Peptides against a protein of PDB entry 4IGA. Designs and how they scored, part 8

Target 1, 116 residues: chain A of PDB entry 4IGA
Amino acid sequence: KRVLIVDDAAFMRMMLKDIITKAGYEVAGEATNGREAVEKYKELKPDIVTMDITMPEMNGIDAIKEIMKIDPNAKIIVCSAMGQQAMVIEAIKAGAKDFIVKPFQPSRVVEALNKV

## One batch from the design tools (peptide; aimed at target 1 R108)

Design b1_p11_8_s2 (made by RFdiffusion4, then SolubleMPNN; from b1_p11_8, 5 letters changed)
Fold by OpenDDE base, seed 2:
Structure b1_p11_8_s2 (fold): chain B 116 residues (1-116), chain A 11 residues (1-11)
Amino acid sequence: as target 1 above (116 residues)
Amino acid sequence: MYGTDPRFAGG
């Protein structure tokens, strides 16, 4: 399966890329904000998206909503430092399939990838 | 289906 990695932090994208590839998944591409995420989703048609929340241009929640309009079957895993209950609920409402709180262990990401 | 993280309030 191919994964689109969305995070404004280069380090985080690098970390996720390492985890994803070592777990046997392919990285479809990367996006640095929500607007890019939506554009890349249309372009790449990934199987899975890892989505940060706090990003410039467009935040992750809005990006999830837009992607779900494009593909109601999108498999989106949120990866965010904003693990507050309210944010988790917002992510669920938007259409996220999982929510991983930063900092995370690689096994948590792999579990999410395998289950969505 | 949602993740198994107890912080994620989903099924």
Scores: peptide ipSAE 0.036, ipTM 0.649, DockQ to the pose 0.061
OpenDDE base, seeds 1, 3, 4, 5: peptide ipSAE 0.033, 0.029, 0.028, 0.033; ipTM 0.680, 0.629, 0.630, 0.617

Design b1_p11_8_s3 (made by RFdiffusion4, then SolubleMPNN; from b1_p11_8, 4 letters changed)
Fold by OpenDDE base, seed 5:
Structure b1_p11_8_s3 (fold): chain B 116 residues (1-116), chain A 11 residues (1-11)
Amino acid sequence: as target 1 above (116 residues)
Amino acid sequence: MAGTDPRFAGS
C-alpha cells in the first residue's frame, strides 16, 4: 500500500518515511501543509494518509474534510501533538480512522497502518 | 532496540 505523509516538519516526515518503509509500505509522496495534502491526494491517490494537524496554509482538520469530499473512503491516520479530547473528537468527526499522539512509538504507527 | 520514541511535530 502507498502512503502520503503530511507534516510541516521535515524531521517528522523523514521519521515517518523511515517507519512506513521499514514496515513494508511504499511512500506515495509528501505534503508540507493541508492545501498541498489535498492537492497531493488528488494527484497520487494514496491508500493511506498520515496527517499532521497544526500546519500553515491549511490545518489538518480542514485537509481531512477536503480529502473526504474527494474520497469518502480515504484512510487517514492523524499524527499530532494536539492530543486533547476535543481535537481527537474533531478529527474523528472529520473522518480520521485513527489518532496518534506525538511523541509516539514506531510500533504505534505500524499498528495504525495495518489496522486501517 | 525494539522501538524508539519520535518527537517534533509542530502540531
Scores: peptide ipSAE 0.089, ipTM 0.705, DockQ to the pose 0.400
OpenDDE base, seeds 1, 2, 3, 4: peptide ipSAE 0.043, 0.047, 0.063, 0.032; ipTM 0.650, 0.662, 0.676, 0.607

Design b1_p11_8_s4 (made by RFdiffusion4, then SolubleMPNN; from b1_p11_8, 6 letters changed)
Fold by OpenDDE base, seed 5:
Structure b1_p11_8_s4 (fold): chain B 116 residues (1-116), chain A 11 residues (1-11)
Amino acid sequence: as target 1 above (116 residues)
Amino acid sequence: AAAVDPASAGS
C-alpha cells in the first residue's frame, strides 16, 4: 500500500517515512500543509494518509474534510501533538480512522497502518 | 475548527 505523509515538520516526515518503509509500505509522496495534502491526494490517490493537525495555510482537520469530499472511503490516520479529547473527537467526526498522539512509538504507527 | 500554526513536534 502507498502512503501520503502530511506534516509541516521535515524531521517528522523523515521519521514517518522511515517507519512506513521499514514496515513494508511505499511512500506515495509528501505534503507540508493541508492545501498541499488535498492537491497531492487528488494527484497520487494514495491508499493511506498520515495527517498532522497544526499546519500553516490549511490545518489537518480542514484537510481531512476536503479529502473526504473527494474520497469518502479515504483512510486517514491523524498523527499530532494535539491529543485533547475535543480534538480527537473532531478528527474522528471529520473522517479520520485513527488518532496517534505525539510523541509516539513506531509500533503504534505500524499498528494503525495495518488496521485501516 | 482545529488549531493552526507551523512548527514540528508541537504540530
Scores: peptide ipSAE 0.064, ipTM 0.702, DockQ to the pose 0.132
OpenDDE base, seeds 1, 2, 3, 4: peptide ipSAE 0.055, 0.052, 0.079, 0.049; ipTM 0.705, 0.682, 0.718, 0.676; seed 3 fails the geometry check

## One batch from the design tools (peptide; aimed at target 1 G83 Q84 D98 I100)

Design b1_p12_1 (made by RFdiffusion4)
Pose (drawn by RFdiffusion4):
Structure b1_p12_1 (pose): chain A 116 residues (1-116), chain P 12 residues (1-12)
Amino acid sequence: as target 1 above (116 residues)
Amino acid sequence: MIEEKLKEVAEE
């Protein structure tokens, strides 16, 4: 399965890419903010997206809304430090299929990739 | 789904 990794932190993108490839998935590309995420999603048409929330330019909530418009069947797992109830509700309402709060353990990322 | 995810986030 091809995965687009979305996060403005170079280190997080690096450690997610490492987890996803070792778990048997193919990294399709990366994006560093919400606008790029929508741009890459259109270009790459990944099977799954990992999504940060706090990003410059456009946040993860808006990027989720943008990708769900491009593709109502998009499969998105949020991976964010913004683990408050309100944010989880907002991400799920926007269309994300799963939510992982940072700091996270790597096995949770794997089961989220499987789940979608 | 929302309640399930809230529960999972709380456990983490």

Design b1_p12_1_s1 (made by RFdiffusion4, then SolubleMPNN; from b1_p12_1 with K5M E8K E12M)
Fold by OpenDDE base, seed 5:
Structure b1_p12_1_s1 (fold): chain B 116 residues (1-116), chain A 12 residues (1-12)
Amino acid sequence: as target 1 above (116 residues)
Amino acid sequence: MIEEMLKKVAEM
């Protein structure tokens, strides 16, 4: 399965890329904001998206809403910070299939990838 | 599924 990684932080994308590849998934591509995430989803048609919530230009919730218009079967795992319960609830209501909380353990990321 | 996720969110 191919994964689109969406996060404004280069370090976070790098860490997710390492976890995803070691787990036997392919990285379809990367995006640095919600607008780029929507564009990359259209282009790459990934099987899974890891989606940061707090991004410049367009936040992760708005990106989820736009991706779900393109593909109602999209498999989006939200990446949230601690204390972001309201934002995670909004992401789930927008169509997210699971969530992981930063800082996350590699095993939790792999579990989410395997479940969606 | 959503309800189970909401329970997990409450545990954050």
Scores: peptide ipSAE 0.380, ipTM 0.867, DockQ to the pose 0.408
OpenDDE base, seeds 1, 2, 3, 4: peptide ipSAE 0.366, 0.372, 0.371, 0.368; ipTM 0.860, 0.862, 0.863, 0.862

Design b1_p12_1_s2 (made by RFdiffusion4, then SolubleMPNN; from b1_p12_1, 5 letters changed)
Fold by OpenDDE base, seed 4:
Structure b1_p12_1_s2 (fold): chain B 116 residues (1-116), chain A 12 residues (1-12)
Amino acid sequence: as target 1 above (116 residues)
Amino acid sequence: MIEEMIKRVEEM
């Protein structure tokens, strides 16, 4: 399965790429904001998206809403920080299939990838 | 499924 990684932080994208690749998934591509996430979803047609919530230009919740309009079967795992419960609930309501909390535990990322 | 996810979010 191919994963689109969406996070504004280059370090977080790198960390997710290492976890995803080590788990036997392929990285389809990367996006740095919600607008790029929507564009890359159309271009790459990934099997899974990891979506950061807090991004400039377009946040992860709005990106989820736009991706779900394109593909109602999209498999989005939302990535959140501690204290972001309300935003994670909003992302789930928008169509996210799972969530993971920063700092990432590699086992928890793999569980989310395998579950969706 | 959604309810279980909501419960896990409340545990964050």
Scores: peptide ipSAE 0.443, ipTM 0.888, DockQ to the pose 0.414
OpenDDE base, seeds 1, 2, 3, 5: peptide ipSAE 0.437, 0.438, 0.440, 0.439; ipTM 0.887, 0.887, 0.887, 0.890

Design b1_p12_1_s3 (made by RFdiffusion4, then SolubleMPNN; from b1_p12_1, 6 letters changed)
Fold by OpenDDE base, seed 5:
Structure b1_p12_1_s3 (fold): chain B 116 residues (1-116), chain A 12 residues (1-12)
Amino acid sequence: as target 1 above (116 residues)
Amino acid sequence: MIEELIERVKEM
């Protein structure tokens, strides 16, 4: 399966890319904000999206809402920090299928990828 | 499914 990685932090995208690739998934592409995530989803048609919540230009929740309009079957895993419970609940209500918490545990990332 | 996810979020 092909994964679109969405996070404004280059280090975080790199970390996810390593975990995803080592787990036998392909990286379809990367996006640095919610607007790029929507455009990359249209272009690449990934099987899975890892979506950061806190991004500039367009946040992850708004990106989820727009992706779900394009593809109601989209498989989005939300990436959040500790203490962001309200934002994660909003992302789940918007259509996210799972969530993972930063700092990432590789096993938990792989579990989420395998479950969606 | 959504309710189970929301329950896990409360455990964060």
Scores: peptide ipSAE 0.525, ipTM 0.915, DockQ to the pose 0.403
OpenDDE base, seeds 1, 2, 3, 4: peptide ipSAE 0.521, 0.523, 0.523, 0.522; ipTM 0.911, 0.913, 0.911, 0.913

Design b1_p12_1_s4 (made by RFdiffusion4, then SolubleMPNN; from b1_p12_1, 5 letters changed)
Fold by OpenDDE base, seed 3:
Structure b1_p12_1_s4 (fold): chain B 116 residues (1-116), chain A 12 residues (1-12)
Amino acid sequence: as target 1 above (116 residues)
Amino acid sequence: MIEEMIKRVKEM
């Protein structure tokens, strides 16, 4: 399965890429904001998206809503920090299938990828 | 599924 990684932080994208690749998944591409995530979803048609919530320009919740208009079957895993419970609930209501809490635990990332 | 996920969110 191919994964689109969405996060504004280059270090977080790198860390996810290493975990995803070591788990035997392919990285379809990367996006740095919610607008680029929607564009890359249309272009790449990934099997799974890892979506950061807190991004500049377009946040991850709005990106989820736009991706779900394009593909109602989209498999989106939300990436959140501690204390972001309200935003994670909004992302689940928007159509997210699971969530992961930062800092990433490799086993928890793999569990979410295998579940969606 | 959603209820279990909301439970896990409340444990954050």
Scores: peptide ipSAE 0.457, ipTM 0.893, DockQ to the pose 0.361
OpenDDE base, seeds 1, 2, 4, 5: peptide ipSAE 0.453, 0.454, 0.455, 0.453; ipTM 0.892, 0.892, 0.893, 0.894

Design b1_p12_2 (made by RFdiffusion4)
Pose (drawn by RFdiffusion4):
Structure b1_p12_2 (pose): chain A 116 residues (1-116), chain P 12 residues (1-12)
Amino acid sequence: as target 1 above (116 residues)
Amino acid sequence: SLLTQEEIDEII
């Protein structure tokens, strides 16, 4: 399965790419903010997206809304430090299929990739 | 406050 990794932190994108490839998935590309995420999603048409929330330019909530418009069947797993109840509700309402709070353990990323 | 994984699963 092809995965787009979306996060403004170079280190996080680096450690997610490492987990995803070792778990047997193909890294399709990376984006560093919400607008790029929508741009890459259109270009790459990944099977799954990992999504940060706090990003410059456009946040993860708006990027989720933008990708769900491009593709109502998009599969998105949020991976964010913004683990408050209100943010989880907002991400799920926008269309994300799963939510992982940072700092996270790597096995939770794997089961989220499987789940979607 | 942040949610536990169990609380997140309930929301989902």

Design b1_p12_2_s1 (made by RFdiffusion4, then SolubleMPNN; from b1_p12_2, 6 letters changed)
Fold by OpenDDE base, seed 5:
Structure b1_p12_2_s1 (fold): chain B 116 residues (1-116), chain A 12 residues (1-12)
Amino acid sequence: as target 1 above (116 residues)
Amino acid sequence: MLLSEEEIEKIL
């Protein structure tokens, strides 16, 4: 399965890329904000998306909503420091399949990838 | 307050 990695932090994208690759998944591409995430989803048609929330141009919640308009069956895993109840509920309501709070263990990401 | 994995699982 191919994964689109969405995070404004280069370090976080690098970390996720390592985890995803070592778990036997392919990295379809990367996006640095929510607008780019929507564009890359259309272009790459990934099987899974890892999605940050706090990003410039377009936040992760809005990106989830736009991706779900493109593909109602999109498999989106949120990875965010914004692990408050209200944010988790909002992400799930938008269409996310899981929510991983930063900082996280690599095994947590692998479990999420395997479940969606 | 940040949610635990268990708390998140209950929301999913």
Scores: peptide ipSAE 0.553, ipTM 0.936, DockQ to the pose 0.985
OpenDDE base, seeds 1, 2, 3, 4: peptide ipSAE 0.520, 0.542, 0.507, 0.506; ipTM 0.929, 0.934, 0.926, 0.926

Design b1_p12_2_s2 (made by RFdiffusion4, then SolubleMPNN; from b1_p12_2, 5 letters changed)
Fold by OpenDDE base, seed 3:
Structure b1_p12_2_s2 (fold): chain B 116 residues (1-116), chain A 12 residues (1-12)
Amino acid sequence: as target 1 above (116 residues)
Amino acid sequence: MLLSEEEIEEIL
């Protein structure tokens, strides 16, 4: 399966790329904001998306909503430092399948990838 | 306040 990695932080994208590839998944591509995420989703048609919330241009919640409009079957895993109840509920309501709070263990990401 | 994995599982 192919994964689109969405995060404004280069370090976080590198970390997720390492975890995803070591778990036997392919990285379809990367995006640095919500607008790029929507564009790359249309272009690459990934099987799974890892989605940050706090990003410039377009935040992760809005990106989830836009992706769900074009593909109601999208598999989106949120990875965010914003692990408060209201944000988790908002992300799930938007269409996310899981929510991983930063900082996280690699095994937590792998479990999410295997479950969606 | 951040949610635990268990608390997130309850929301999912």
Scores: peptide ipSAE 0.514, ipTM 0.923, DockQ to the pose 0.955
OpenDDE base, seeds 1, 2, 4, 5: peptide ipSAE 0.508, 0.027, 0.507, 0.019; ipTM 0.921, 0.587, 0.922, 0.538

Design b1_p12_2_s3 (made by RFdiffusion4, then SolubleMPNN; from b1_p12_2, 6 letters changed)
Fold by OpenDDE base, seed 5:
Structure b1_p12_2_s3 (fold): chain B 116 residues (1-116), chain A 12 residues (1-12)
Amino acid sequence: as target 1 above (116 residues)
Amino acid sequence: MLLSDEEIEKIL
C-alpha cells in the first residue's frame, strides 16, 4: 500500500517515512500543508494518508474534509500534538479513521497503518 | 469505518 505523508515539519515527515518504509509500505509522496495534501491526493491516489493538523495554508481538519469530498473511502490517520478530546472528535467527524497523538511510538503508527 | 467509542477512550 502507498502512503501520502502530510506534515509541515520536515523532521516529522522524515520520521514517518522511516516508520512507513520499515513497516513494508511505500511512500506515495509528501505534502507540507493541507492544500498540497488535497492536490497530492488527487494526483497520487494514495491508499493511506498520514495527516498533521496544525499546518499553514490549510489545516489538517479542512484537508480531511476536502479529501473526503474527493474520495469518501479515503483512509486518513491523523498524527498530531493536538490530542485534546475536542480535536480528536473533530478529526473523527471530518472522516479520519485513527488519531495518533505526538509524541508517538513507531509501533502505534504501524498498528494504525495495518488497521485502516 | 470511524473509531469506536472504546478506541476513542483508549486514545484519550
Scores: peptide ipSAE 0.028, ipTM 0.569, DockQ to the pose 0.120
OpenDDE base, seeds 1, 2, 3, 4: peptide ipSAE 0.023, 0.024, 0.024, 0.024; ipTM 0.570, 0.572, 0.564, 0.572

Design b1_p12_2_s4 (made by RFdiffusion4, then SolubleMPNN; from b1_p12_2, 5 letters changed)
Fold by OpenDDE base, seed 2:
Structure b1_p12_2_s4 (fold): chain B 116 residues (1-116), chain A 12 residues (1-12)
Amino acid sequence: as target 1 above (116 residues)
Amino acid sequence: MLLSQEEIEKIL
């Protein structure tokens, strides 16, 4: 399966790429904000998306909503430092399949990838 | 306050 990685932090994208590839998944591409995420989703048609929430241009919640309009079957895993109950509920309501709070263990990401 | 993994799993 191919994964689109969405995070404004280059370090985080690098970390996720390492985890994803070691777990036997392919990285379809990267996006640095929610607008790029929507564009890359249309272009690459990934099987899975890892989605940050706090990003410039377009936040992760809005990106989830736009991706779900494109593909109601999109598999989106949120990965965010904003692990508050209200944010988790909002992300799930928008269409996310899982929510991983930063900082995370690699095994947590692998579990999410395997379950969506 | 940040949620634990267990708490998130209950919301999912």
Scores: peptide ipSAE 0.504, ipTM 0.926, DockQ to the pose 0.951
OpenDDE base, seeds 1, 3, 4, 5: peptide ipSAE 0.487, 0.470, 0.499, 0.500; ipTM 0.922, 0.919, 0.927, 0.925

Design b1_p12_3 (made by RFdiffusion4)
Pose (drawn by RFdiffusion4):
Structure b1_p12_3 (pose): chain A 116 residues (1-116), chain P 12 residues (1-12)
Amino acid sequence: as target 1 above (116 residues)
Amino acid sequence: EEEILEKAQEEY
């Protein structure tokens, strides 16, 4: 399965790419903010997206809304430090299929990739 | 949705 990794932190993108490839998935590309995420999603048409929330330019909520418009069947797992109830509700309402709060353990990322 | 919320709150 091809995965687009979306996060403005170079280190997080690096550690997610490492977990995803070792778990047997193919890293399809990376994006560093919400606008790029929508741009890459259109270009790459990944099977799954990992999505940060707090990003410059456009946040993860808006990027989720943008990708769900491009593709109503997009599969998005949020991976964010913004683990408050209100944010989880907002991400799920926007269309994300799963939510992982940072700091996270790597096995949770794997089960989220499987789930979608 | 509630299950996801509970899991996210436990992790938070």

Design b1_p12_3_s1 (made by RFdiffusion4, then SolubleMPNN; from b1_p12_3, 7 letters changed)
Fold by OpenDDE base, seed 2:
Structure b1_p12_3_s1 (fold): chain B 116 residues (1-116), chain A 12 residues (1-12)
Amino acid sequence: as target 1 above (116 residues)
Amino acid sequence: MEEIIKRALEMA
């Protein structure tokens, strides 16, 4: 399966990329904000999306909503931080299938990838 | 969804 990684932090994207590739998944591409995520989804049609929702000026929730309009069967895993309970709930309501918390635990990331 | 929401509510 091919994964689109969305996060404004290059370091975070690199961390996820390592986990994803070591788990046997392919990285379809990367996006640094919600708008780019939607564009990349249209272009790459990935099997899974990891979506950072902790970015303050990023529209992660709306990105999820827009991707769902493009593909109602999209498999989106949101990436959150502690204290983001409300945002995670909003993301799930918007169509996200699961969530993982930063700092990432490789086993938890892989579990989410395997289950969506 | 309910299970995921339940897990989310367990955050912080």
Scores: peptide ipSAE 0.560, ipTM 0.917, DockQ to the pose 0.446
OpenDDE base, seeds 1, 3, 4, 5: peptide ipSAE 0.553, 0.554, 0.556, 0.557; ipTM 0.913, 0.915, 0.916, 0.917

Design b1_p12_3_s2 (made by RFdiffusion4, then SolubleMPNN; from b1_p12_3, 6 letters changed)
Fold by OpenDDE base, seed 3:
Structure b1_p12_3_s2 (fold): chain B 116 residues (1-116), chain A 12 residues (1-12)
Amino acid sequence: as target 1 above (116 residues)
Amino acid sequence: MEEIIKRALEEA
């Protein structure tokens, strides 16, 4: 399966890329903000999306809503910071299938990928 | 969804 990685932090994208590839998944591409995520989803049609919702300039929840308009069956895993309960709940209501909390262990990421 | 929301309240 192919994964689109969305996070504004280059370091975080790099960590996720390492975890995803070591787990036997393919990285379809990367996005650095919500608008880019929507564009890349249209272009790449990934099987799974890891979506940061703590991006300061653009809300990842808005990206989820737009992706759901394109593909109601999209498989989105939200990546949130500690203490973001309200944001996570809103993301799930918007259509996200699961969530993981930063900082996360590689096994937790893999578990989420396998579940969706 | 309810189960995921419950986990969010405990974990996030």
Scores: peptide ipSAE 0.600, ipTM 0.932, DockQ to the pose 0.567
OpenDDE base, seeds 1, 2, 4, 5: peptide ipSAE 0.590, 0.598, 0.598, 0.514; ipTM 0.929, 0.930, 0.931, 0.922

Design b1_p12_3_s3 (made by RFdiffusion4, then SolubleMPNN; from b1_p12_3, 5 letters changed)
Fold by OpenDDE base, seed 3:
Structure b1_p12_3_s3 (fold): chain B 116 residues (1-116), chain A 12 residues (1-12)
Amino acid sequence: as target 1 above (116 residues)
Amino acid sequence: MEEIIERALEEA
């Protein structure tokens, strides 16, 4: 399966890319903000999306809503910071299938990828 | 969804 990685932090994208590839998944591409995520989803049609919702300039919830308009069956895993309960709940209501909390262990990421 | 919401209230 192919994964689109969405996070504004280059370091976080690198970590996720390493975890995803070591787990036997393919990285379809990367996005650095919500608008780029929507564009890349249309272009790449990934099987799974890891979506940061703590992006300062554009939150991932709006990106989730737009992706759901394109593909109601999209498989989105939200990546949130500690203390973001309200945002995580809103993301799930918007259509996200699961969530993981930063900082996360590689096994937790893999578990989420396998579940969706 | 409810089960995921419950987990969010515990972990996030």
Scores: peptide ipSAE 0.612, ipTM 0.934, DockQ to the pose 0.568
OpenDDE base, seeds 1, 2, 4, 5: peptide ipSAE 0.601, 0.609, 0.606, 0.494; ipTM 0.931, 0.933, 0.932, 0.915

Design b1_p12_3_s4 (made by RFdiffusion4, then SolubleMPNN; from b1_p12_3, 6 letters changed)
Fold by OpenDDE base, seed 5:
Structure b1_p12_3_s4 (fold): chain B 116 residues (1-116), chain A 12 residues (1-12)
Amino acid sequence: as target 1 above (116 residues)
Amino acid sequence: MEEIIKKALEQA
């Protein structure tokens, strides 16, 4: 399966790329904000998306909503430092299939990839 | 949803 990695932090994208690749998945591409994420989703049609929340241009919640308009069956895993209950609920209501709080263990990401 | 919330809140 092919994964689109969305995060404004280059280091985080690098970390996720390593985890995703070692877990046997392919990286379809990367995006640095929510607007770019929507564009890349249309272009690449990935199987899975890892989505940050706090990003410039367009935040992750809005990006999830836009991607769900494009593909109601989109598989989006949120990865965010904003792990409070209200944000988790908001992300799930928007269409996310899982929510991983930063900082995370690699095994948690792998489990999410395997389950969505 | 409930399980996802539980897992998220368990993370430090």
Scores: peptide ipSAE 0.344, ipTM 0.879, DockQ to the pose 0.893
OpenDDE base, seeds 1, 2, 3, 4: peptide ipSAE 0.327, 0.322, 0.321, 0.292; ipTM 0.876, 0.876, 0.875, 0.860

Design b1_p12_4 (made by RFdiffusion4)
Pose (drawn by RFdiffusion4):
Order: structure tokens, then C-alpha cells, then sequence
Structure b1_p12_4 (pose): chain A 116 residues (1-116), chain P 12 residues (1-12)
């Protein structure tokens, strides 16, 4: 399965890419903010997206809304430090299929990729 | 408050 990794932190994108490829998935590309995420999603048409929330330009909530418009069947797993109840509700309401709070353990990323 | 995984699963 092809995965787009979305996060403004170079280190997080690096560690997620490492986990996803070792778990048997193909990294399709990376984006560093919400607008790029929508741009890459259109270009790459990944099977799954990992989504940070706090990003410059456009946040993860808006990027989720943008990708769900491009593709109502998009499969998105949020991976964010913003683990408050209100943010989880907002991400799920926008269309994300799963939510992982940072700092996270790597096995939770794997089961989220499987789940979607 | 940052949610536990169990609390997040309930929302989902």
C-alpha cells in the first residue's frame, strides 16, 4: 500500500517513513503542510495518508477536509501532539479514520495502517 | 487533558 506522510517536522517525517517501509508499506511521498498535502494527494493518489495537525499555512483539519473533497474515500490517520478530546472529535468529524497521539509507540502506527 | 488510547477509541 502507498502512503503519503504529512508533517511539518523533518524528524517526524523521517521516523514515520522508516516505520511504514519496514512494516511492508510503500512510502509514496511527503508533504510539509496542509496545502502541499492536498497537492500531493491529487498528484500521487496514495492509498493512505498520515496527517499531522499543527502545520504552517494550513492545518491538518483543513487538509483532511480538502482531501475528503478530492476523494470521499480517502483513508487518513492523524498523528499529532494535539490529542485533546475536541481535536480528536474535530479530526474524526472531518473524515479521518484513526488518531494517534504523539509521542506514540511504533506498533500503533502499524495497526492503524492495517486498519485502513 | 490529552486523551488515552482507550478514550480515543471510544470517540472513533
Amino acid sequence: as target 1 above (116 residues)
Amino acid sequence: HILTQEEIDEII

Design b1_p12_4_s1 (made by RFdiffusion4, then SolubleMPNN; from b1_p12_4, 5 letters changed)
Fold by OpenDDE base, seed 4:
Structure b1_p12_4_s1 (fold): chain B 116 residues (1-116), chain A 12 residues (1-12)
Amino acid sequence: as target 1 above (116 residues)
Amino acid sequence: MILSDEEIEEIL
C-alpha cells in the first residue's frame, strides 16, 4: 500500500518515511501543508495518509475534510502533538481513522497502518 | 491534558 506523508516538519516526514518503508509500505509522496496534502491526494491517490494538524496555509483538520470530499473512503491517520480530547474528537469527526500523539513509538504507527 | 493511546482507543 502507498502512503502520503503530510507534515510541515522535515524531520517528522523523514521519521515517518523510515517507519513506513521499514514496515513494507511504499511512500507515495510528501506534503508540507494541508493545501499540498489535498493536491497530492488528488494527484497520487494514495491508499493511506498520515496527517499532521498544525500546519501553515491549511491545517490538518481542514485537509481531512477536503480529502474526504474527494474520497469518502480515504484512510487518514493523524499524527500530532495536539493530543487533547477536543482535538482527537475533531479529527475523528472530520473523518480520521486513527490519532497518534507525538512523540510516538514506531510500533504505534505500524499498528495504525495495518488497521486502517 | 494529552490523551494516552488507551484513552484515544476509547474515543475511536
Scores: peptide ipSAE 0.631, ipTM 0.948, DockQ to the pose 0.890
OpenDDE base, seeds 1, 2, 3, 5: peptide ipSAE 0.020, 0.022, 0.022, 0.020; ipTM 0.549, 0.537, 0.561, 0.538

Design b1_p12_4_s2 (made by RFdiffusion4, then SolubleMPNN; from b1_p12_4, 4 letters changed)
Fold by OpenDDE base, seed 2:
Parts: sequence; C-alpha cells; structure tokens
Structure b1_p12_4_s2 (fold): chain B 116 residues (1-116), chain A 12 residues (1-12)
Amino acid sequence: as target 1 above (116 residues)
Amino acid sequence: KILSQEEIEEIL
C-alpha cells in the first residue's frame, strides 16, 4: 500500500517515512501543508494518508474535509501533538480513521497503518 | 488534557 505523508516539519516527514518504509509500505509522496496535501491526493491517489493538523496554507482538519470530498473512502490517520478531546472529535467528524498523539512510538503508527 | 490511546479508542 502507498502512503501520502503530510506534515509541515521536515524532520517529522523524515521520521514517518522511515517508519512507513520499514513497515513494508511504499511512500507515494509528501506534502508540507493542507493545500499541497489535497493536490497530492488528487495526483497520487494514495491508499493511506498520515495527516498533521497545525500547518500553514490549510490546516489538517480542512485538508481532511477536502480529501473526503474527493474520495469518501479515503483512509486518513491523524498524527498531531494536539491530542485534546475537542480536536480528536473534530478530526473524527471530518473523516479521520485514527488519531495518533505526538510524540508517538513507531509501533503505534504501524498498528494504525495495518488497521485502516 | 491530552487523551490517552485508550480514550481515543473510545471516541473512534
């Protein structure tokens, strides 16, 4: 399966890429903000998306909503430091399948990838 | 408050 990695932090994208690759998944591409994420989703049609929340241009919640308009069956896993109840609820309502709080262990990401 | 994994699973 192919994964689109969305995070404004280069280090986080690198970390996720390593985890995803070691777990046997293919990295379809990367996006650095929500607008780019939507564009890359249209272009690449990945099987799974890892989505940050706090990003410039377009935040992760809005990106989830836009991707769900494109593909109602999109499999989106949120990865964010904003693990408050309100944010988790908003992400799930927008269409996210899971929510991983930063900082996280690699095994948590792998479990999420395998479940969606 | 930051939710635990278990608390998140309850929301899912």
Scores: peptide ipSAE 0.740, ipTM 0.962, DockQ to the pose 0.950
OpenDDE base, seeds 1, 3, 4, 5: peptide ipSAE 0.731, 0.726, 0.731, 0.734; ipTM 0.961, 0.960, 0.961, 0.962

